# Peptides against a protein of PDB entry 5D63, part 189

Target 1, 292 residues: chain A of PDB entry 5D63
Amino acid sequence: SLRRGIYHIENAGVPSAIDLKDGSSSDGTPIVGWQFTPDTINWHQLWLAEPIPNVADTFTLCNLFSGTYMDLYNGSSEAGTAVNGWQGTAFTTNPHQLWTIKKSSDGTSYKIQNYGSKTFVDLVNGDSSDGAKIAGWTGTWDEGNPHQKWYFNRMSVSSAEAQAAIARNPHIHGTYRGYILDGEYLVLPNATFTQIWKDSGLPGSKWREQIYDCDDFAIAMKAAVGKWGADSWKANGFAIFCGVMLGVNKAGDAAHAYNFTLTKDHADIVFFEPQNGGYLNDIGYDSYMAFY

## One batch from the design tools (peptide; made by RFdiffusion4, then SolubleMPNN)

Design b2_p26_2_s1 (from b2_p26_2, 17 letters changed)
Fold by OpenDDE base, seed 4:
Structure b2_p26_2_s1 (fold): chain B 292 residues (1-292), chain A 26 residues (1-26)
Amino acid sequence: as target 1 above (292 residues)
Amino acid sequence: SSFEAELERMLALLEEGRKELERLLA
């Protein structure tokens, strides 16, 4: 079953993703097919899938940028019915905004069925052009129509997944204690992470003994990422991944505070030095505490 | 995404504005 998370949703037939046009929060904003750039944020193409309790395989889909929800116009079962962004809530009972998402017959892609109408999200004519219509269309779970098959590329991690990634890292002290602050985290590309660092002013900040040293840099970075998240996205119910660690060197006579994020495949962590903007697999310290 | 397209449009408009200012200041 599909897990709660943030997804980039890509058509199985053509290189097109589900895009909320212009990221607009207006009711009735078209959801369309649009090209995307791999390994980037793709701002208008990220969707938070929230599972509905006690309704099997059924979700709301919230656009991260606009904070609006995928909505089948009037819940109509007519082929060609518009799919739009519309105001809503994560746990709505409105069947226009409830989507049953299950694996297709190929075992890799998903189909997205409207809970009420039982029609499927369809890239009309498999059109790969920017702005191509996405609509509700008749179909079945078992047919192989690529217009109705979608890859769900997960762009976030759960707190449990982050915890597991940390646990696998060799630079964790035996006394390690982790503190989880949120439930789901958007994982940023390093380029974006670095840009936030640059924009924070930290590159121009001067290290000063005690008054502005390693812990201040690390906390400032986390604060900058948090602010970036709040300023960039209208959706709620997720955080931006940026961890803080306290570590001790092997000799046990020096301590350091630093940041960390997740690798592209979300399987490992990479350390980030906020004093110079460097990414390291080994920062020279073993973490005895983290919060993220 | 449509965001990148929008950004490109905005940049194009800014460039046009810049050129217009240059003409006025020449």
Scores: peptide ipSAE 0.136, ipTM 0.570, DockQ to the pose 0.011
Fold by OpenDDE base, seed 1:
Structure b2_p26_2_s1 (fold): chain B 292 residues (1-292), chain A 26 residues (1-26)
Amino acid sequence: as target 1 above (292 residues)
Amino acid sequence: SSFEAELERMLALLEEGRKELERLLA
């Protein structure tokens, strides 16, 4: 079954993603097909899938940017019914905003069925143009129609997945203790992570003994990422991944505080030095404490 | 993403506004 998380949802037939047009929070804003750029944020194309308790394979889909929800207009079963952004809540009972999401017959892509109407989210005519209509359309689970098949590319990790990634890293001290602060984390591309670092003022900050040293840099970076998240997204129920670690060197005679994030495939962590903005697979320290 | 398109539109509007202000101040 589909896990709770943030997804970039791409059509299985053409290189288009499900896009909330202009990221508008207005009720009735069209959801459309739009091109996307790999390894970027794709701001209007991120959706938080929240599973409905005790309703199998059924979710709300919250647009991360607008904070509004995917909504089948009037819940109509008519083919061609508009799919729009609309105000809602994560655990709504409104069937216009409830979507059953299961694997298609190809075993890789998903189909998105409206819970009430039983119609499917359809890229109308498989149109690959920007702004192409997405609508509810008749269909069946076993059909191979690529207009109704979608890849769910996971853009977030659970706290458990992050924990597992840390556990696999060779630069973790035997005394390591991790503290999990949130449940689901949007994982940023390095370019975005770096831009946040630049915008924070840290590149111009001066290291000063004790008063503003490694721990201050690391915490300032985490705070900057947190603020960026709050300022950038209207949806709730997730965090932006940015960890803080305390580590000790191999000799045991030096300690350091630094940041870390996840690799693109979410399988590993990469260390980030907030004093210079560098990414490293080996920062020269073994972590004995982290919070993220 | 439509974000990039929207950003471009906003930038265009800002540029138009800037030019109009320059005309008014000339």
Scores: peptide ipSAE 0.172, ipTM 0.607, DockQ to the pose 0.011
Fold by OpenDDE base, seed 3:
Structure b2_p26_2_s1 (fold): chain B 292 residues (1-292), chain A 26 residues (1-26)
Amino acid sequence: as target 1 above (292 residues)
Amino acid sequence: SSFEAELERMLALLEEGRKELERLLA
């Protein structure tokens, strides 16, 4: 079963992703196929899948950027019916915005079926051009039609997954206590994480004894990421991953505050030094406290 | 991403605005 999370949804046949055109929050905004760049945010192409309680394999799909939802126009079962962004809620009963998402016959890709019409999200003619039509189309779960098969690339982690990644890291102190602040986290590419750091003013900030030292840098980075998230996305129900750690060195005579994020595969953490913008697998400290 | 296309559009508008301002100040 598909987990709650943020997904980049890519066609199985051509290098095209499901894109809310111009990221517009207007009702009726076309959802289209569009090219994407690997290992980037792909702003208009991120979707929060929210599972509907007591309805098997059924979700709403909220565009992260616009905060609107994938909507089959008038819930029509006619082949070629437009799929658009439309205002909605995560747990709506509107069948125009309810999507049953299950594995296709190939066992890797998914098909996206409208709950009401029973038609499938279709990249019309497998068109790989930017702005290509995405529509509801007749189909079956067993068909191998790549126009209706989609890879769901997870771009977020649950708090449990983050916790597990931390637990696997060798630089955790025996007295470690972790505090989870949110439930689901968008994991940023390092380039974006670094850009937020640069834009925060931290590169120009001066270390000053006690008044602005390691803890201030680490908290400032956390705040900057939080603000970036709030300013960048209209959807709710997720956070941007940026952790804060307190650590102690091996000798036990020095402490440090720093940040951390997750690796690309979400399996491990990487440490981030907000005083210089560096990423490190070993920051020289073992964490005794984290919040994220 | 259509975001990149939109960004390019916005940048173009900003450039045109800059040119217009320069014209007015000449």
Scores: peptide ipSAE 0.134, ipTM 0.569, DockQ to the pose 0.011
Fold by OpenDDE base, seed 5:
Structure b2_p26_2_s1 (fold): chain B 292 residues (1-292), chain A 26 residues (1-26)
Amino acid sequence: as target 1 above (292 residues)
Amino acid sequence: SSFEAELERMLALLEEGRKELERLLA
């Protein structure tokens, strides 16, 4: 089953992703195919998949940017029916906004079937142009039509996945206690993480003994990321990943507070020094406490 | 993504607005 999470949804046939045009929150905003840049945020192309309880393989798809939901216009089963953004809720009963998502015949890509109409999300004619129509179209689960096959690239991690990544890291103290603050986390590219750091004013902040030292820098970074998330996205039910750690050095005679994020593959953590904006695989401390 | 395209459109509108304000304030 597809896990709850934030996905970049890419066509299996052409380099086009499912895009809410202009990120508009207006009802009826076209969902279209659009080019994307790998390993970037792709602002209008992120979708939170929320599984519907007790309905197998069925989700709502909330556009992260607009906070609106993928909607089959009038729930029509006619081929060529527009797929749009529309206001909704994560656990709606509106079949126009319920999507059954299962593996396609190739075992790697997914098909997205409207729960009510039983038609499939289709990149019309496999058009790779920006703004290409995405519509409901007749099909079957077994068909190999790439116009209706989509790769779901996970852009987020669950708290459990984050916890597992931390547990695999060699720089965790035996006394480590972690505190999970949220359930699902959008993982940012380092470039974006760094930009948030720059915009926070931390690069110009002066280290001062006790009054503004390592813990203040680390907490300020986390606060900056939190604010960035709140200001950037209209969808709810997720956070932006940015952790705070307290660590002790091997000698046991020094402590430090720092940040951490996840690597690109989400399998490991990387440490971030908010005092200089550096990323390190080894920050010289073993963490005995974290919250994220 | 359409974000870049939308941003460009917004920037263009802002520039037009700026020019209009300059004309009004001249």
Scores: peptide ipSAE 0.178, ipTM 0.613, DockQ to the pose 0.011

Design b2_p26_2_s2 (from b2_p26_2, 16 letters changed)
Fold by OpenDDE base, seed 2:
Structure b2_p26_2_s2 (fold): chain B 292 residues (1-292), chain A 26 residues (1-26)
Amino acid sequence: as target 1 above (292 residues)
Amino acid sequence: SSFEERLALLRELLAEGRRELARLLA
């Protein structure tokens, strides 16, 4: 089944993603097809899928930017019924906002069925233009119509996945202790991560013995990412991935504090030096502590 | 709460780490 997480949802037939128009939090805001740019933050096109306990394969879909939920207008089963953003809660019982999401017949894409109406989220006429209508439409799970098939590109990692990525890295000390602060993390592209670093003022900060040294830089970067997250997104229930590590060199006579993030495929970590904005596969230290 | 307990442990770890960093970076 589909895992809890943040997804970029792309049509299987044309290069269009599910987009909340203008990222507006107003009730009734249209959800539309819109172009996207790979490996970037597509601001209005990220959706948190929250599984409903004890209801198989059923989720709410919260737009990260607006904090509103995917909603089938009046829960109507009529073909062409609008799909909109609407206020809601993650564990609502409102069938207008409950979506059964399962694999399509091709085994790679998903179909999105409204729990109440049993109609499917449909990119009307497979229109690839910006602002194309997305609506509830009649269908079946077995049909191959690409208008109703969607790829769920996972943009987040669970705490367990992050932990696994750390465990695979060769630069972890035998005495390593990790502390997990959240359950689900949006993973940023390096370009966005770097921009946050630049905007934080850290590039102009001076290293000073004890008063502003490696730990201060690393914590300041994490704080900057946290603030960026809080200021950028209205949805709750997730964090922005940015880790802090304390490491020791092979000789055991030098220590360092630094940051880390995840690679694009989420399988590995990459170290980030907040003193110069560099990304490194080997920072020269083995981590004995991390929190993220 | 479990959160408070985890936070307390984290604070302790950070304190220990800072002391160790001070020693190793001196």
Scores: peptide ipSAE 0.018, ipTM 0.475, DockQ to the pose 0.274
Fold by OpenDDE base, seed 1:
Structure b2_p26_2_s2 (fold): chain B 292 residues (1-292), chain A 26 residues (1-26)
Amino acid sequence: as target 1 above (292 residues)
Amino acid sequence: SSFEERLALLRELLAEGRRELARLLA
């Protein structure tokens, strides 16, 4: 079953993603097919899937950028019915905004069925052009039509997944304590993470003994990421992944504070040095405390 | 928990961490 999370939703037939046009929060904004760039944010193409309690395989889909929800216009079962962004809530009872999402017959892609109409989200004619119509369309779960099959590329991790990634890392001290601050985290590409770092002013900040040293740099980075998240996205219910660690060196005579994020596959952590913007698999310290 | 509660917790953790770091660097 599909897990709660943030997804980039790509058509199984053509290189097109589900896009909220211009990221507009206006009711009735078209959801369309649009090209995407791998390993980038793809701002208007991220969707938070929130599972509906006690309704099997059924979700709302909130556009991360606009904070609006995927909505089948008037809940119509007519083929060609527009799918739009519309104001809503994560746990709505409005069947126009409830989507049953299950694996297709190929076992890799998903189909997205409107809960009420029982029609499927369809990239009309498999059109790969930017702005191509996405609509509700008749179909069946077992049909192999790629117009109605979608890959759900997970762009976030749960706190448990992050915890597991940390636990697998060899640079964790035996006295390690981790503190989880949120439930779901958007994982940024390194390029975006670095840009936030640059924009924070940290590259120009001076290290000063005690008054502005490693812990200040690490906290400043986390604060910058938090602010970036707040300023960039209208949806709620998720955080931006940026951890802080405190570590001790092998000799036990030096400590350091630094950041960390997750690798692209979300299976491992990578350390980030906020004093120089470097990514390292080994920062030279074993973490005894982290919060993220 | 509320945002304020999480923020308070974070501040406490930071304070604790800073103290521990200072101990290690002393």
Scores: peptide ipSAE 0.019, ipTM 0.500, DockQ to the pose 0.448
Fold by OpenDDE base, seed 4:
Structure b2_p26_2_s2 (fold): chain B 292 residues (1-292), chain A 26 residues (1-26)
Amino acid sequence: as target 1 above (292 residues)
Amino acid sequence: SSFEERLALLRELLAEGRRELARLLA
């Protein structure tokens, strides 16, 4: 079953993603097909899937940028019914905003069925052009129509997944204690992470003994990422991944504070040095404490 | 609350960590 998380939802037939037009929060904003750039933040094309308790395979889909929800207009079962952004809540009972999401017959892609109408999210005519209509359309779970098949590219990790990634890293001290602050984390591309670092002013900050040293840099980076998240996205219920670690060297006679994020495949962590903006697989310290 | 407890713990850890860093970097 589909896990709670943030997804980039891509059509199985053409290189088009589900896009909330202009990222607008207005009720009735069209959801359309739009091109995307791999390995980047596609701002209007990220959706938080929240599973509905006690309703199998059923979710709300919240647009990260607008904070509005995928909505089948009037819950109509007619083919061609508009799918729009609309105000809502994560655990709504409104069937216009409830979507049953299960694997298609190919075992890789998903189909998105409206809970009430039983119609499917359809990229009309498989149109790959920007602004192409996405609508509810008749179909069945077993059909192979690529207009109604979608890849869910997971852009986030759960706290448990992050914890597992940390646990696999060889640069973790035997006394390691991790403290999880949130439940779901959007994982940023390094380019975005670096840009936040640049915009924070940290590149121009000077190391000063005790008063502004490694821990200050690391915390400042985390604060910058947090602020970036708050300023960039209207949806709630997730955080931006940026960890802080305290580490000790092999000899046990030096300590350091630094950041870390996750690799592209979310399987491993990579260390980030906020004093110079570098990414390292080995920062020269074993972490005994982290919070993220 | 769980949040308050975690926040208190975090503050304590940061304080202890800073002291440890100072010691180890001396």
Scores: peptide ipSAE 0.019, ipTM 0.510, DockQ to the pose 0.263
Fold by OpenDDE base, seed 3:
Structure b2_p26_2_s2 (fold): chain B 292 residues (1-292), chain A 26 residues (1-26)
Amino acid sequence: as target 1 above (292 residues)
Amino acid sequence: SSFEERLALLRELLAEGRRELARLLA
């Protein structure tokens, strides 16, 4: 079963992703096929899948950027019916915005079926061009038609997954205490993480004893990421991953505050030094406290 | 009393809310 999370949804046949055109929040904004760049944000192509309680394999799909929802126009079962962005809520009863998402016959890709019409999200003619029509179309779960098969690339982690990644890291102190602040986290590419760091002004900040030292840098970075998230996305129900750690060195005579994020595969953490913008597998400290 | 305990409580309350929501969606 598909987990709650943020997904980049890519066609199984051609290198196109499900894109909300111009990221517009206007009702009726076309959802189209569009090219994407791996390991980047792909701003208009991220979707929060929220599972509907008591309805098996059924979700709403909220566009992260616009805060609007994938909507089958008038819930029509006719082939070629437009799929658009439309205002909605995560737990709506509107069948126009309810999508049953299950594995296709190939066991890797998914098909996206409208709950009401029973038609499938279709990249019409498998058109790989930017702006290609995405529509509801007749189909079956067993068909191998790549126009209706989609890879769901998970771009977020749950708090539990983050916790597990931390637990696997060797640089954790025996007295470690972790504090989880949110439930689901968008994991940023390092390039984006670094850009936020640069834009925060931290590269120009000077270390000063007590008044602006390691803890201030680490907290400032987390605040910058939080603000970036608030300013960048209209959807709710998720956070941007950026952790803060307090650590102690092996000798036990020095402490440090630093940040951390997750690796690309979400299996491990990588440490981030907000004083110089460096990523490290070993920052020289064992964490005794983290919050994220 | 701890933050973790409070968060756990909030999650339980959320779960209760979701159960009620599920009833309304039926």
Scores: peptide ipSAE 0.000, ipTM 0.275, DockQ to the pose 0.022

Design b2_p26_2_s3 (from b2_p26_2, 14 letters changed)
Fold by OpenDDE base, seed 5:
Structure b2_p26_2_s3 (fold): chain B 292 residues (1-292), chain A 26 residues (1-26)
Amino acid sequence: as target 1 above (292 residues)
Amino acid sequence: SEFEALLAKMRALMAEGKRVLDELLA
């Protein structure tokens, strides 16, 4: 079954993603096919899938940027019915905004069926052009039509998944204590993470004993990422991944505070030195405490 | 605000971290 998370949803037939036009929060904003750039933040193309309790394989899909939800216009079962962004809530009972998402017959892609109409999200004619129509269309779960098959590229991790990644890292102290602040985390590309670091002013900051030392750098970076998240996205129910670690060296006579994020495959962590913006697999310390 | 809440949590955790560090290095 599909896990709760943030997804980039890509057509199985052509290099097109499900895009909320202009990221607009207006009711009735068209959802369209649009090109995307791999390994970047595709701002209008990220969707938070929230599973509906006690309704098998059924979700709401919230656009991360606009905070609005994928909505089948009037819940119509007519082929060609518009799919739009519309105001809603994560656990709505409105069948226009409830989507059953299950594996297609190929076992890799998913189909997205409207709960009420039983029609499927369809990239009309498999059109790869920017702004191509996405609509509800008749279909079956077993049909192989690529217009109705979608890859769900997971862009987030759960707190449990992040915890597992940390646990696999060899630079964790035996007395490690983790403090989890949120439940679901958008994982940023390093380029975006670095840009936030640059914009924070940290590259120009000077180390000063006690008044602005390593812990201040690390906390400033996490604060910067948090602020970036708050300012960039209208959807709720997720955070931006940026951790703080406190570590001790092998000799046990020196400590350091630093940041960390997840690798592209979300399987491992990578350390980030906020004093110089470097990414390291080994920062020279073993973490005895982290919060993220 | 959510941001202020985050900062408060971070400050509290950092304070705890410093306490733990002092214990480790004592």
Scores: peptide ipSAE 0.187, ipTM 0.798, DockQ to the pose 0.873
Fold by OpenDDE base, seed 4:
Structure b2_p26_2_s3 (fold): chain B 292 residues (1-292), chain A 26 residues (1-26)
Amino acid sequence: as target 1 above (292 residues)
Amino acid sequence: SEFEALLAKMRALMAEGKRVLDELLA
């Protein structure tokens, strides 16, 4: 079953993703097929899937950028009915915005069925062009038509998944204490993470003992990412992953505060030195405390 | 603001971290 999370939703047949046109928050904004760039933030193509309690395999899909929801126009069962962004809530009862999402017959892709109309989200004619129509269309769960099959590329991690990644890292002190601040985290590509770092002014900041030392850098980065998140996305119910760690060196005579994020596959963490913007698999310290 | 609140939380956590560190280095 599909987990709660943020997804980049890609067509199984062509290199096209489900895109909210121009990221507009206006009701009735077309959802369209659009090209995407791997390993980047595809701003208008991220969707928060929120499972509906007690309704099996059924979700709302909130566009991260606009904060609006995937909506089948008038809930119509007519083939070719537009799928649009529309204002809504995560736990709505509006069947226009409820989507049953289950594995397709190929076992890797998903089909997205409107709860009310029982039609499926369809990249019309498998059109790979930017702006191609996405519509509700008749279909069946077993049908192999790639127009209605979608890969859900998970772009977020739960707090539990983050904890697991941390636990697997060899540079964690035996007395480690983790403090979790949120439940679901969008994981940024390093390039985006670095850009936030650059924009924060941290690259020009000077280390000053006890005045602006390592903890200030780490906190400043965390704050910068938080602000970036608040300013960049209209959807709620998630955070941007940026951790702070406190570590002690092997000799036990020095401590450091630094940041960390998750690797591309979300299986591991990578350390980030906010003083120089470097990513390291080994920062020379074992973390005894973290918050994220 | 929400931002100041976040910073306050971070500062509190850092303070806790320093306490823990002192214990580790004792």
Scores: peptide ipSAE 0.201, ipTM 0.806, DockQ to the pose 0.910; fails the geometry check
Fold by OpenDDE base, seed 2:
Structure b2_p26_2_s3 (fold): chain B 292 residues (1-292), chain A 26 residues (1-26)
Amino acid sequence: as target 1 above (292 residues)
Amino acid sequence: SEFEALLAKMRALMAEGKRVLDELLA
């Protein structure tokens, strides 16, 4: 079954993603097919899937940017019914905003069925152009029509997944203690992570003993990412991944504070030095404490 | 704000981290 998380939802037939037009929060804003750039933040194309308790394989889909929800207009079962962004809540009972999401017959892609109408989210005519219509359309779970098949590319990790990635890393001290602050984390591409670092002013900051030392840099980076998250997204129920670690060197006579993020495949962590913006697989310290 | 609360928590945790470090380096 599909896990709770943030997804980039791509059509199985053409290089088009489910896009909330202009990222608008207005009720009735069209959801359309739109081009995307791999390994970047596609701002209007990220969707938080929230599973409905006690309703098998059923979710709401919240647009991360607008904070509005995928909505089948009037819940109509007519083919060609508009799919729009509309105000809502994560655990709504409104069947216009409830979507049953299950694997298609190919075992890799998903189909998205409206809970009430039983119609499917359809990229009309498989049109790959920007602004192409996405609508509710008749179909069956077994059909192979790529217009109604979607890849759910996970863009976030759960706290458990992050914890597992940390546990696999060889640079963790035996006395390690982790503090988990959130349940779901959007994982940023390194380029975006670096840009936040640059925009924070940290590249111009200088190390000063006890005045602005390593812990200040690490905290400042965490704060910068937090602010970026608050300013960038209207949806709730997730955080931006940016960790802080405290580490001790192998000799046990020196300590350092630094940041970390996840690799592209979300399986491992990579260390980030906020003093110089470098990414390292080995920062020369073993973490005894982490906050994320 | 939620952001300010988060920062406060982080600062507190960093302070705890320093105490733990002192114990490790002793």
Scores: peptide ipSAE 0.189, ipTM 0.799, DockQ to the pose 0.866
Fold by OpenDDE base, seed 3:
Structure b2_p26_2_s3 (fold): chain B 292 residues (1-292), chain A 26 residues (1-26)
Amino acid sequence: as target 1 above (292 residues)
Amino acid sequence: SEFEALLAKMRALMAEGKRVLDELLA
């Protein structure tokens, strides 16, 4: 079954993603097909899927940017019914905003069925143009129509997945203690992570013993990412991944504080040096403490 | 040991760092 998480939802037939038009928070804002750029933050195309307790395979879909929810207009079962953004809550009972999401017949893509109407989210005519209509449409779970098949590309990790990635890394000290702060983390592309670093002013900051040393840099980076998250997204229920590690070198005579994030496939961590903005697989230290 | 002492200090530092971070993000 689909796990709670943040997803980029792409059509199985054409290179189009489910997009909340202009990222608007207004009720009734059209959800449309739109082009996307891989390995970037597609601002209006990220959706938090929240599973509904005791309702099998059923979710709300909250747009990260607007904080509004995918909504079938009037819950109508008529083919061509508009799918829009609308105010809501993660655990609503409104069937207009409840979506049953299960694997399609191809075993890779998903279909998105409105819980109430039993119609499916449909990229009308498979139109790949920006602004193409997305609507509720009649269908079946077994139908192979690519207009109603969607890839759910997970853009976040759970705390457990992050913990597992850390555990697999060879640069973890035997005394390691991890402190997990949140449950679900949006994982940023390195380019975005770097841009936040640049915008924070850290590139211009100078290391000064005990005044502004490595711990200050690492904490400042985490704070910058946190602020970026707070300023950028209206949805709740997730954090932006940016870890802080304290490490010791092999000789045991030097310590360092640094950051880390996850690799693209979310299976491993990569270290980030906030003093110079570098990404490293080996930062020269073994982490004995971390929080993220 | 010196290492244990260092870890203790770092734990305190991390805790304080987290508090400060939380305050900044509040």
Scores: peptide ipSAE 0.036, ipTM 0.590, DockQ to the pose 0.064

